# Designs tried in a protein design run: peptides against a protein of PDB entry 3HUF. Part 156

Target 1, 320 residues: chain A of PDB entry 3HUF
Amino acid sequence: MWIIEAEGDILKGKSRILFPGTYIVGRNVSDDSSHIQVISKSISKRHARFTILTPSEKDYFTGGPCEFEVKDLDTKFGTKVNEKVVGQNGDSYKEKDLKIQLGKCPFTINAYWRSMCIQFDNPEMLSQWASNLNLLGIPTGLRDSDATTHFVMNRQAGSSITVGTMYAFLKKTVIIDDSYLQYLSTVKESVIEDASLMPDALECFKNIIKNNDQFPSSPEDCINSLEGFSCAMLNTSSESHHLLELLGLRISTFMSLGDIDKELISKTDFVVLNNAVYDSEKISFPEGIFCLTIEQLWKIIIERNSRELISKEIERLKYA

## One batch from the design tools (peptide; made by RFdiffusion4, then SolubleMPNN)

Design b2_p21_8_s1
Fold by OpenDDE base, seed 3:
Structure b2_p21_8_s1 (fold): chain B 320 residues (1-320), chain A 21 residues (1-21)
Amino acid sequence: as target 1 above (320 residues)
Amino acid sequence: SLEEEIKKDKEEEEKEEEEKK
């Protein structure tokens, strides 16, 4: 989302979030959802129009800002953005930092992009929340992205955390829930006057981790914890592969259990399967190889002695 | 319209500049 601040009290010392929408900026406007009052004698009564677009799909993957359009309202001294005069028809900006000078005002409006991209684990939750979050200038999606800052955990009571949640945690994204999304939906009007009223997700995250024993204390406890081990995995999801990489595993991929030959067994400590394959094929597992689900692996890796636990299971099955 | 308001604002700003001379 965009935040504006200004020097010289021209914004009354307030920081404001600009959501997607159109704003008339000037000396003689009143602050509301579509107006930004700027207090300077050097600024026209109505000086500029700011238009912030809703996030694009590309913005979700790049973490780039919502497009920021600036138009001068045919003022005597014009408008500048980053020391460049705004064109007669307006200009659009994708820079994360904008210094906006209105006329001869010695103080600039500083606009900066707060990076927030929310990944959803569940398509139904995305469908429920995406529109509202996009209207806050927050990109949303289902697929993993290096730009994702937050991950929505689906709270099903008594269910194990998903692979997506596991990976999001290890990737050091802020895990959030529906309660945080609800809170975000309430602040839209209040943040006009005070951008600090935008909720911090860190408290939500801390509470999720504290109240769920399926999480380790930190991602660092698990990252590279299985360095030196080798696994084979069924080529199912990118998130599963990336999760295993973050554990420090050497990974081989296969398409079916029938592809597990003597060569693969010789270089592999264990096989990681999804639940469906594990449950259906458990009677046909290759001899001499330790097979487990990602969820079973997760239960091991969150333990302090994860390496010893895995070694013990590997040994148990090699001699069985 | 916004355009009419902007025009009016300009006419007022021009008058304010003339009154200061």
Scores: peptide ipSAE 0.240, ipTM 0.848, DockQ to the pose 0.858
Fold by OpenDDE base, seed 5:
Structure b2_p21_8_s1 (fold): chain B 320 residues (1-320), chain A 21 residues (1-21)
Amino acid sequence: as target 1 above (320 residues)
Amino acid sequence: SLEEEIKKDKEEEEKEEEEKK
């Protein structure tokens, strides 16, 4: 999201979130959803127009800012952004920091980008919330991205957490739920005058972890917890692969269960399967190898003695 | 229109600057 602050109390010492939309900026406007009052005798009654675009799909992957357009409203002394005069037709900016000078005002408006990028685990929830979140200047998507700051967990009471949720947790992404999204939808008006009123996602996250026994106390409890073990998996899920890597596993990939030969078994401690393959092929599992789902593995990983538990299961099946 | 208001504001600002000279 874009946040503006200003020097010399020209914004009354307040920070403001600028959501996607158009703002008339000047001395003789009243602060609202489409106006920014700037208090200086050196600023025109209506001095500039700021236009913030909704996030692009690219912004979801890069964590880049929503495009910020500045147009001077044909003022005598013009408008500058980062010491450069704004062109007559306006200019667009993708820099994360903008120093905006209105006319001869000695004080600048400082605009900065606060990164917030929300990944959804569920496409239905994305479909429900994406439009509203984009109108807050928040990029949204389903695919894994290094730019993601938040991850939406679906509150299905009593369901196991998804691989996406597990991976988001281990990546130290802030896990949020629909309750946080609902709260975000209500703050748009309240944050106009005070950007500090933006709801804290960390409180939501702490509550999710505290109330759900499927989470360890921290990602650090699980990261590299299985260092030294080797697994094999079907080459089907990138998120699953990355999750297993974060556990410190050496990973071999195979295309079918038929590719699990004696050589693969000799170097593999266990096989990780998706639920569909596990349920369909459980009768056809190779002898002498431990097969489990990611969800079953996760249940072991969250235990304090995860390494001992895995070792016992490996030994049990190698000598069976 | 917004454009007419901006134009009027500009004309008023020009007068205010001339009166300060």
Scores: peptide ipSAE 0.245, ipTM 0.850, DockQ to the pose 0.826
Fold by OpenDDE base, seed 4:
Structure b2_p21_8_s1 (fold): chain B 320 residues (1-320), chain A 21 residues (1-21)
Amino acid sequence: as target 1 above (320 residues)
Amino acid sequence: SLEEEIKKDKEEEEKEEEEKK
């Protein structure tokens, strides 16, 4: 989201979130959803127009800001952004930090991008929330991205957490739920005068982890917990691969169970499968190797004695 | 219109600058 602040009390000492939309900026406007009052005798009654675009798909993957357009309203002394005079037709900016100078005002409006990208685990939830979140200037998507800051957990009562949720947790992404999204949808009016009134997602995250026994106390309890073990990974997502890497596993990737020969079995501690392959190919599992799903692995790794549990299962199946 | 309001504001600002001279 875009946040503006200013020096010299020209914004009354307040920070403000700028959602996607158009704002008239000037001395004689009243603060509302479409106006930004700036208190200076050096600023025109209506000085500039700011236009914040909705986030693009690219912004979700890059963590880039919503496009910020500035137009001078044909003022005597013009408008500058990052020391450059705004062109007659206006200019668009994709920088994360903008210093906006209105006329000869000695104080600048500082606009900065607060990175917030919300990944969804469920396409139906994305479809439900994407429009509203985009209107807050929040990029949204389904795929893993290095720019993701928040992850919406799929709440199916009584189901195991998804691989996406597991990975988001280990990546230290802030896991959020529908309640947080609902709260975000209500903030538009309250944050006009105080950007600090944005809801803290960390409280939501702490509550999710505390109330769900499928999570360890910390990602650090699981990160590198399986260091020294080796696995073969079959028919899994990229998220599954990255998850196993975060566990400290040495990973070999294969296309089929038939690719697992005696040499590989001798060097591999276990095979990781997705649920569909595990259920369909149980009869074709290699002899003398431990095969499990990521969800089964997760149930082991959240235990305090995860290394001992895995070692026992490896030994049991290697000598069976 | 917004354009008409901006134009009026400019005309008023010009008058306010002339009155200060």
Scores: peptide ipSAE 0.246, ipTM 0.848, DockQ to the pose 0.879
Fold by OpenDDE base, seed 2:
Structure b2_p21_8_s1 (fold): chain B 320 residues (1-320), chain A 21 residues (1-21)
Amino acid sequence: as target 1 above (320 residues)
Amino acid sequence: SLEEEIKKDKEEEEKEEEEKK
């Protein structure tokens, strides 16, 4: 989201979030959803127009800012952004930091980008919330992104957490739920006056982790917890692969259970399968190898003695 | 229109500058 602040009390000492939309900026306007009052005798009554665009798909993957357009309203002394005069037709900016000088005002408006990118675990929740979140200047998507700051967990009481949720947790992404999204949607009007009124996602995250026994106490308890073990998995999910990497596993990939030969068994401690393959082919598992699902692996990983538990299961099947 | 308001604002600003002379 874009946040503006200014020196010399020209913004009344307040920080303001600029959501996607158009703003008339000047001395003789009243602060609202479409106007920014700037208190200086050196600024025109209506001096500039700011336009914040909605997030692009690219912004979701890069964590880059919504495009910021500045147009001077044909003022006597013009407008500058980062010491450059704004062109007659206006200019567009993708820099994360903007110093906006209105006319001869000795104080600048400082605009800075606070990155917030929300990943969704399921397409239904994305479809429900994407439009509203984009209107807040928040990029949204389903695919994993290095720019992701928040992850939406679907509240299904009594269901196991998904691989996406497990991976988001280990990546130290802030896990949120629908209650946080609802709260975020209601705050839009109040944060116009004070950007500090943005709800804290960390409180939502702490409550999710505290109230769900399927989470370990911290990501650090699980990261590299299986260092020195080797697994094989079906080449089906990038998130599953990255999750196993974060556990410190050496990973081999295969395309079918028929590709599990004596050579693969000799170098592998266990095989990780998806639920569908595990349930359908359980009777036909190769002898002498431990096969489990990601969810079964996760249940072991969240235990304090995870390494001992896995070692016992491997030994039990090697000597059977 | 915004254009008419900007024009009016300029005319008022010019008058305010002339009254200060």
Scores: peptide ipSAE 0.238, ipTM 0.846, DockQ to the pose 0.881

Design b2_p21_8_s2
Fold by OpenDDE base, seed 1:
Parts: C-alpha cells; sequence; structure tokens
Structure b2_p21_8_s2 (fold): chain B 320 residues (1-320), chain A 21 residues (1-21)
C-alpha cells in the first residue's frame, strides 16, 4: 500500500493510505476517497492528479509497488517528483519512495510503499478475496514468493495444517485467516485520514498460534532443528523441499520409490513422502528405512525433543 | 466537469496573483 505524509503540516500532520484509484490533489479539495487536500498558499486549488494502479501479477513476485502516476493539472509552477519535473502528459513511477513537490511549496509530500503481499493456500479463497485485496493495493497469489508478507490459512476445524501453512510459518510469514481479511476490508474508509488505523495482522497471527496446538511457539524453535540429519524426498512440491531445507536437513530427491537404492538408503536417515504415496505404497516400503509423511514429520518437529524423537524412530526401523 | 473546474480555478488563481502584484 502507498502511504503519504508531509512536512510543514500541509497534510494536517496525518499519514494517509492511498489505495488504487485516482486522486485530485490540491488546496481547495476536501479529503475523501478521490481527493487529497494539501494546505499551502503555494499550491493550486487543484494541483495534481495521482493515479495508483492495481497490483500486477509481477508485483506479487517482486514485492514492487503499485504503479504511481502523477500528472500536473497544468499549474503555473508545475509538479516535481524526486526533483524531476513531471512531464506534460504525466509520468509513472515504480520507485518505493517518492518526494512530490507541488509548485513552489517548500514542503514535500513523501510517498512510501508499505509492502503487503498475501499468499493463499487454496484457489477458492484466492478467488473469493483477490479482487477486494487488489483494490486495497495488495498483490495476491497461490505460489510461494519471497515477497509474501502474509499467508491465508484455510480454517477447517479438526484438520491438520497444510504444508503451505507449515512453510509459511517457518518463513516467518504472518499467518492470517478470513476474519482478518474481513476486518481489513471494513477499515478501508477509516484509514483515509489516518494510516495508523490499519489493522495489525500480528494480533490475528498471535491468536491463531495461541489457539492451535499444531504450531510451535516460534519459527525459531523449528528452524535448523534437524541439522545433521539426511532425508530423501519425492520431487513433488517446491514448498515441501523448502520446508525441509528450513529444518536444516540434507535433502536427496527421487522420482519414485523404485529409485531408492541401497546407496541412497545408506546415506539417508529417513524418507519423506506425501500422503497419497505413503498410503498407497506403505506395504512396499524398503526395509531398513524410516518412511514418514510431512505431516508426521511436523508432529515430531513441533515437540521440544524433536531430535531425540526422530533418532528413536530411525533406530527402531534400522533394527526391525 | 473536472476540466471546467480546473479551468475556472486557473482563472481565479491568475486573478489572485494579479492582485498581489
Amino acid sequence: as target 1 above (320 residues)
Amino acid sequence: SLEEEIEKDKKEEEEEEKLKE
């Protein structure tokens, strides 16, 4: 989301969120969803037009800002952005920080990008929320991205958390739910004049973690907790691989259970399987190797004695 | 229209500037 603030009380000492849309900026406008009042005698009654575009798909992966367009409304002294005069047809900006000077005003409007990028665990939730979130200037998607700041978990009562949720947690992504998204949607109008009214996702996250025994107290409790162990994994998902890497595991990949030879077994402490393969192939597991699902592994990892637990399981199956 | 309002504002600003000279 774009946030604007200004020196010299020209924005009445308030920070404002700019959602995607068009804003007329000037001295003689009233603050609303399409107008920004700037209090200075050196600013025209209607001085500039700001247009913020909705996020692109690329912005989801890069964490780049929504495009910020500035057009001078043919004022006597023009408009500058980052010390450059705005062109007659307007200019577009992708920088995360903009210093906007309106005419000869000695004070600048400072626009800065607050990164918020929401990953969804399932396409149904994305389909439900993407449009509304994009209208808030929040890029959304399904795939893992280094730019993701928030992750929407699917709340099914009594179900295990998904691999996506596990990975989001270990990446220190703020896990949120639909209740937070609803709340976020309701505050859109209230944050026009006060950006501090933006709801804090960390409170929602803390409540999710506190009320769900499937989460450890912190990601740090799990990160590198299995350092020194080696696993083999079916090359099924990037998220599963990255999850195992964050646990500090040395990972070997295979395409089928038939590819697990004696050499791989000799170098591997355990095999990680998806649920479908685990359930279908349980009878055909190679002798002398510990096979488990990611969900079973997660149940071990969240325990304080995870290393001792996994060691006991490895020993039990090597000697069985 | 917005364009008409902008044009009106410009004329008023030009008049206000002439009164300061």
Scores: peptide ipSAE 0.249, ipTM 0.843, DockQ to the pose 0.845
Fold by OpenDDE base, seed 2:
Structure b2_p21_8_s2 (fold): chain B 320 residues (1-320), chain A 21 residues (1-21)
Amino acid sequence: as target 1 above (320 residues)
Amino acid sequence: SLEEEIEKDKKEEEEEEKLKE
């Protein structure tokens, strides 16, 4: 989201969130959803127009800012952004930091981008919330992104957490739920005057982890916890592969259970399968190898003695 | 319109400058 602050008292000492939309900026306007009052005798009554665009798909993957357009309203002394005079038709900016000078005002408006990108675990929740979140200047998507700051967990009481949720947790992404999204939607008007009124997602995250026994105490308890073990997995999802990498596993990939030969078995401690393959082919598993699902692996990983538990299961099946 | 308001503001600013001279 874009946040503005200013030197001196020209913004009344307040920080303000600018959501996607158009703002008239000047001395003789009243602060609202479409106006920014700036208190200086050197600023025109209506001096500039700021236009913030909704996030693009590219912004979701890069964590880049919503486009910020500045237009001077044909003022006597013009407008500058980053020491450059704004062109007659306005200029668009994708820099994360903007110093906006209105006319001869000695104080600048400082605009800075605070990155917030929300990944959704399921397409239904994305479809429900994407429009509202985009109107807050928040990029949204389903695919993994290095720019992702928050992950929406579906509130299904009593269901196992998904692979996406497991991976988001290990990546140290802030896990949130629908209650936080509802709260974000209600705060939109109140944060116009004070950017500090933005809801704390970390409190939501702490409550999710505290109230769900399927989470370990920290990501650090699980990261590299299986260092030195080797697994084979069906080449199904990138998230599953990255999850196993974060556990410190050496990973081999195969396309079908028929590709699990004696050579692969000799190099592999266990095989990770998806639920559908595990349930359908359980009777046909190769002898002498431990096969499990990601969810079964996760249940072992969250235990304090995870390495000992896995070692015992590997030994039991090698000597059976 | 916004354009009419801007032109009004410019005229008022020019008058305010003349009153300070």
Scores: peptide ipSAE 0.238, ipTM 0.839, DockQ to the pose 0.885
Fold by OpenDDE base, seed 5:
Structure b2_p21_8_s2 (fold): chain B 320 residues (1-320), chain A 21 residues (1-21)
Amino acid sequence: as target 1 above (320 residues)
Amino acid sequence: SLEEEIEKDKKEEEEEEKLKE
């Protein structure tokens, strides 16, 4: 999201979130969803137009800012951004920091990008919320991205957490739920005068973790917890692969259960399968190897003695 | 129109500047 602040109390000492939209900026406008009052005798009654675009798909992957357009409203002394005069037709900016000078005003408006990028685990929830979140200047998507700051967990009461949720947790993303999204939808008007009124996602996250026994106390409890073990998995899920890497596992990939030969068994401690393959092929599992789902693995990983538990299961099946 | 209002504001500002000179 874009936040503006200003020097010399020209914004009355307030910070403001600028959501996607168009703003008339000047001395003789009233602060609202489409106007920014700037208090200086050195600026025009209507001095500039700011236009913030909705986030692009690229912004979801890069964590880049929504495009910020500045147009001077044909003022006597013009508008500058980062010490450069704005062109007659306006200019667009993708820098995360903008120093905006209106006319001869000795004080600048400072615009900065606060990164917030929300990944969804569920496509239905994305479809429900994406439009509203994009109107807040928040990039959204389903795919894994290094730019993601938040992850939406689907609150299905009594369901196991998904691989996406597990991975998001280990990546140290802030896990949020529908309650936080609902709260975000209500703040648009309140944050016009005070950007600090933006809801804190960390409180939502703390409550999710505290109330759900499927989460460890911290990602650090699980990261590299299985260092020294080796697994094999089907080459079907990138998130599953990355999750297993974060556990410190050495990973071998195979395309079918038939590719699990004696050589693979000799170097592998256990096989990780998706639920569909596990349920369909459980009768045909190779002898002498421990097969489990990611969800079953996760249940072991969250235990304090995870290494001992896995070692016992490996020994039980290798020497049976 | 917004354009007419901006143009009016410009004229008023030009007059205000001339009165300060």
Scores: peptide ipSAE 0.242, ipTM 0.840, DockQ to the pose 0.889
Fold by OpenDDE base, seed 3:
Structure b2_p21_8_s2 (fold): chain B 320 residues (1-320), chain A 21 residues (1-21)
Amino acid sequence: as target 1 above (320 residues)
Amino acid sequence: SLEEEIEKDKKEEEEEEKLKE
């Protein structure tokens, strides 16, 4: 989201969130959803137009800002952004920090991008929330992204957390739920006057972790916890691979259980399978290898003695 | 229109400048 603040009390000492939309900026406008009052005698009554675009798909992957267009309203002294005069037709900016000078005003409006990219675990929730979040200037998507700041956990009562949720946790993404999204939707008008009214996701995250025994106390408890072990996995999801990497595992990939030869077995401590393969092929598992699901692995890695537990299971099956 | 308002504002600003001279 874009946030503006200014020096010299020209914004009355307030920070403001700018959602996607168009704003007339000047000394003789009233603050509302489409106007920004700037208090200076050196600023025209209507001085500039700010236009913030909705986030693009690219913005979700890059964590880049919504495009910020500035147009001077044909003022005597013009408008500058980052010390450069705005062109006659307006200019668009993708920088995360904009210093906007209106005319000869000695104080600048400082616009800065607060990165928020929300990943969804399922397409249904994305479809439900994406439009509203995009109107807040929040990029949304399903795919893993290094720019992802928040991850929406699907609250199904009594269900195991998904691989996506596990990975989001380990990569230190703030896990949120639908309650946080609801709260975000309500603040749109209130944050016009005070950007600090934007809800902090950290409280939601803390509550999720506290109330769900499927989470360890911290990502650090699990990161590299299985360093020195080797696994093989079915080449299915990138998220599963990245999850296992964050555990410190050496990973080999295979396309089918039939590809698990003696050489692979000799180099592998255990095989990680998805639930569908595990359930369908449990009768035909290769001899002498420990096979488990990601969910079964997760139950082990959240324990304090995860290394001992894994070692014990490996030994049990080697001698069976 | 916004353009008409801007033109009006410019005229008023020019008049305000003339009153300061």
Scores: peptide ipSAE 0.243, ipTM 0.840, DockQ to the pose 0.863

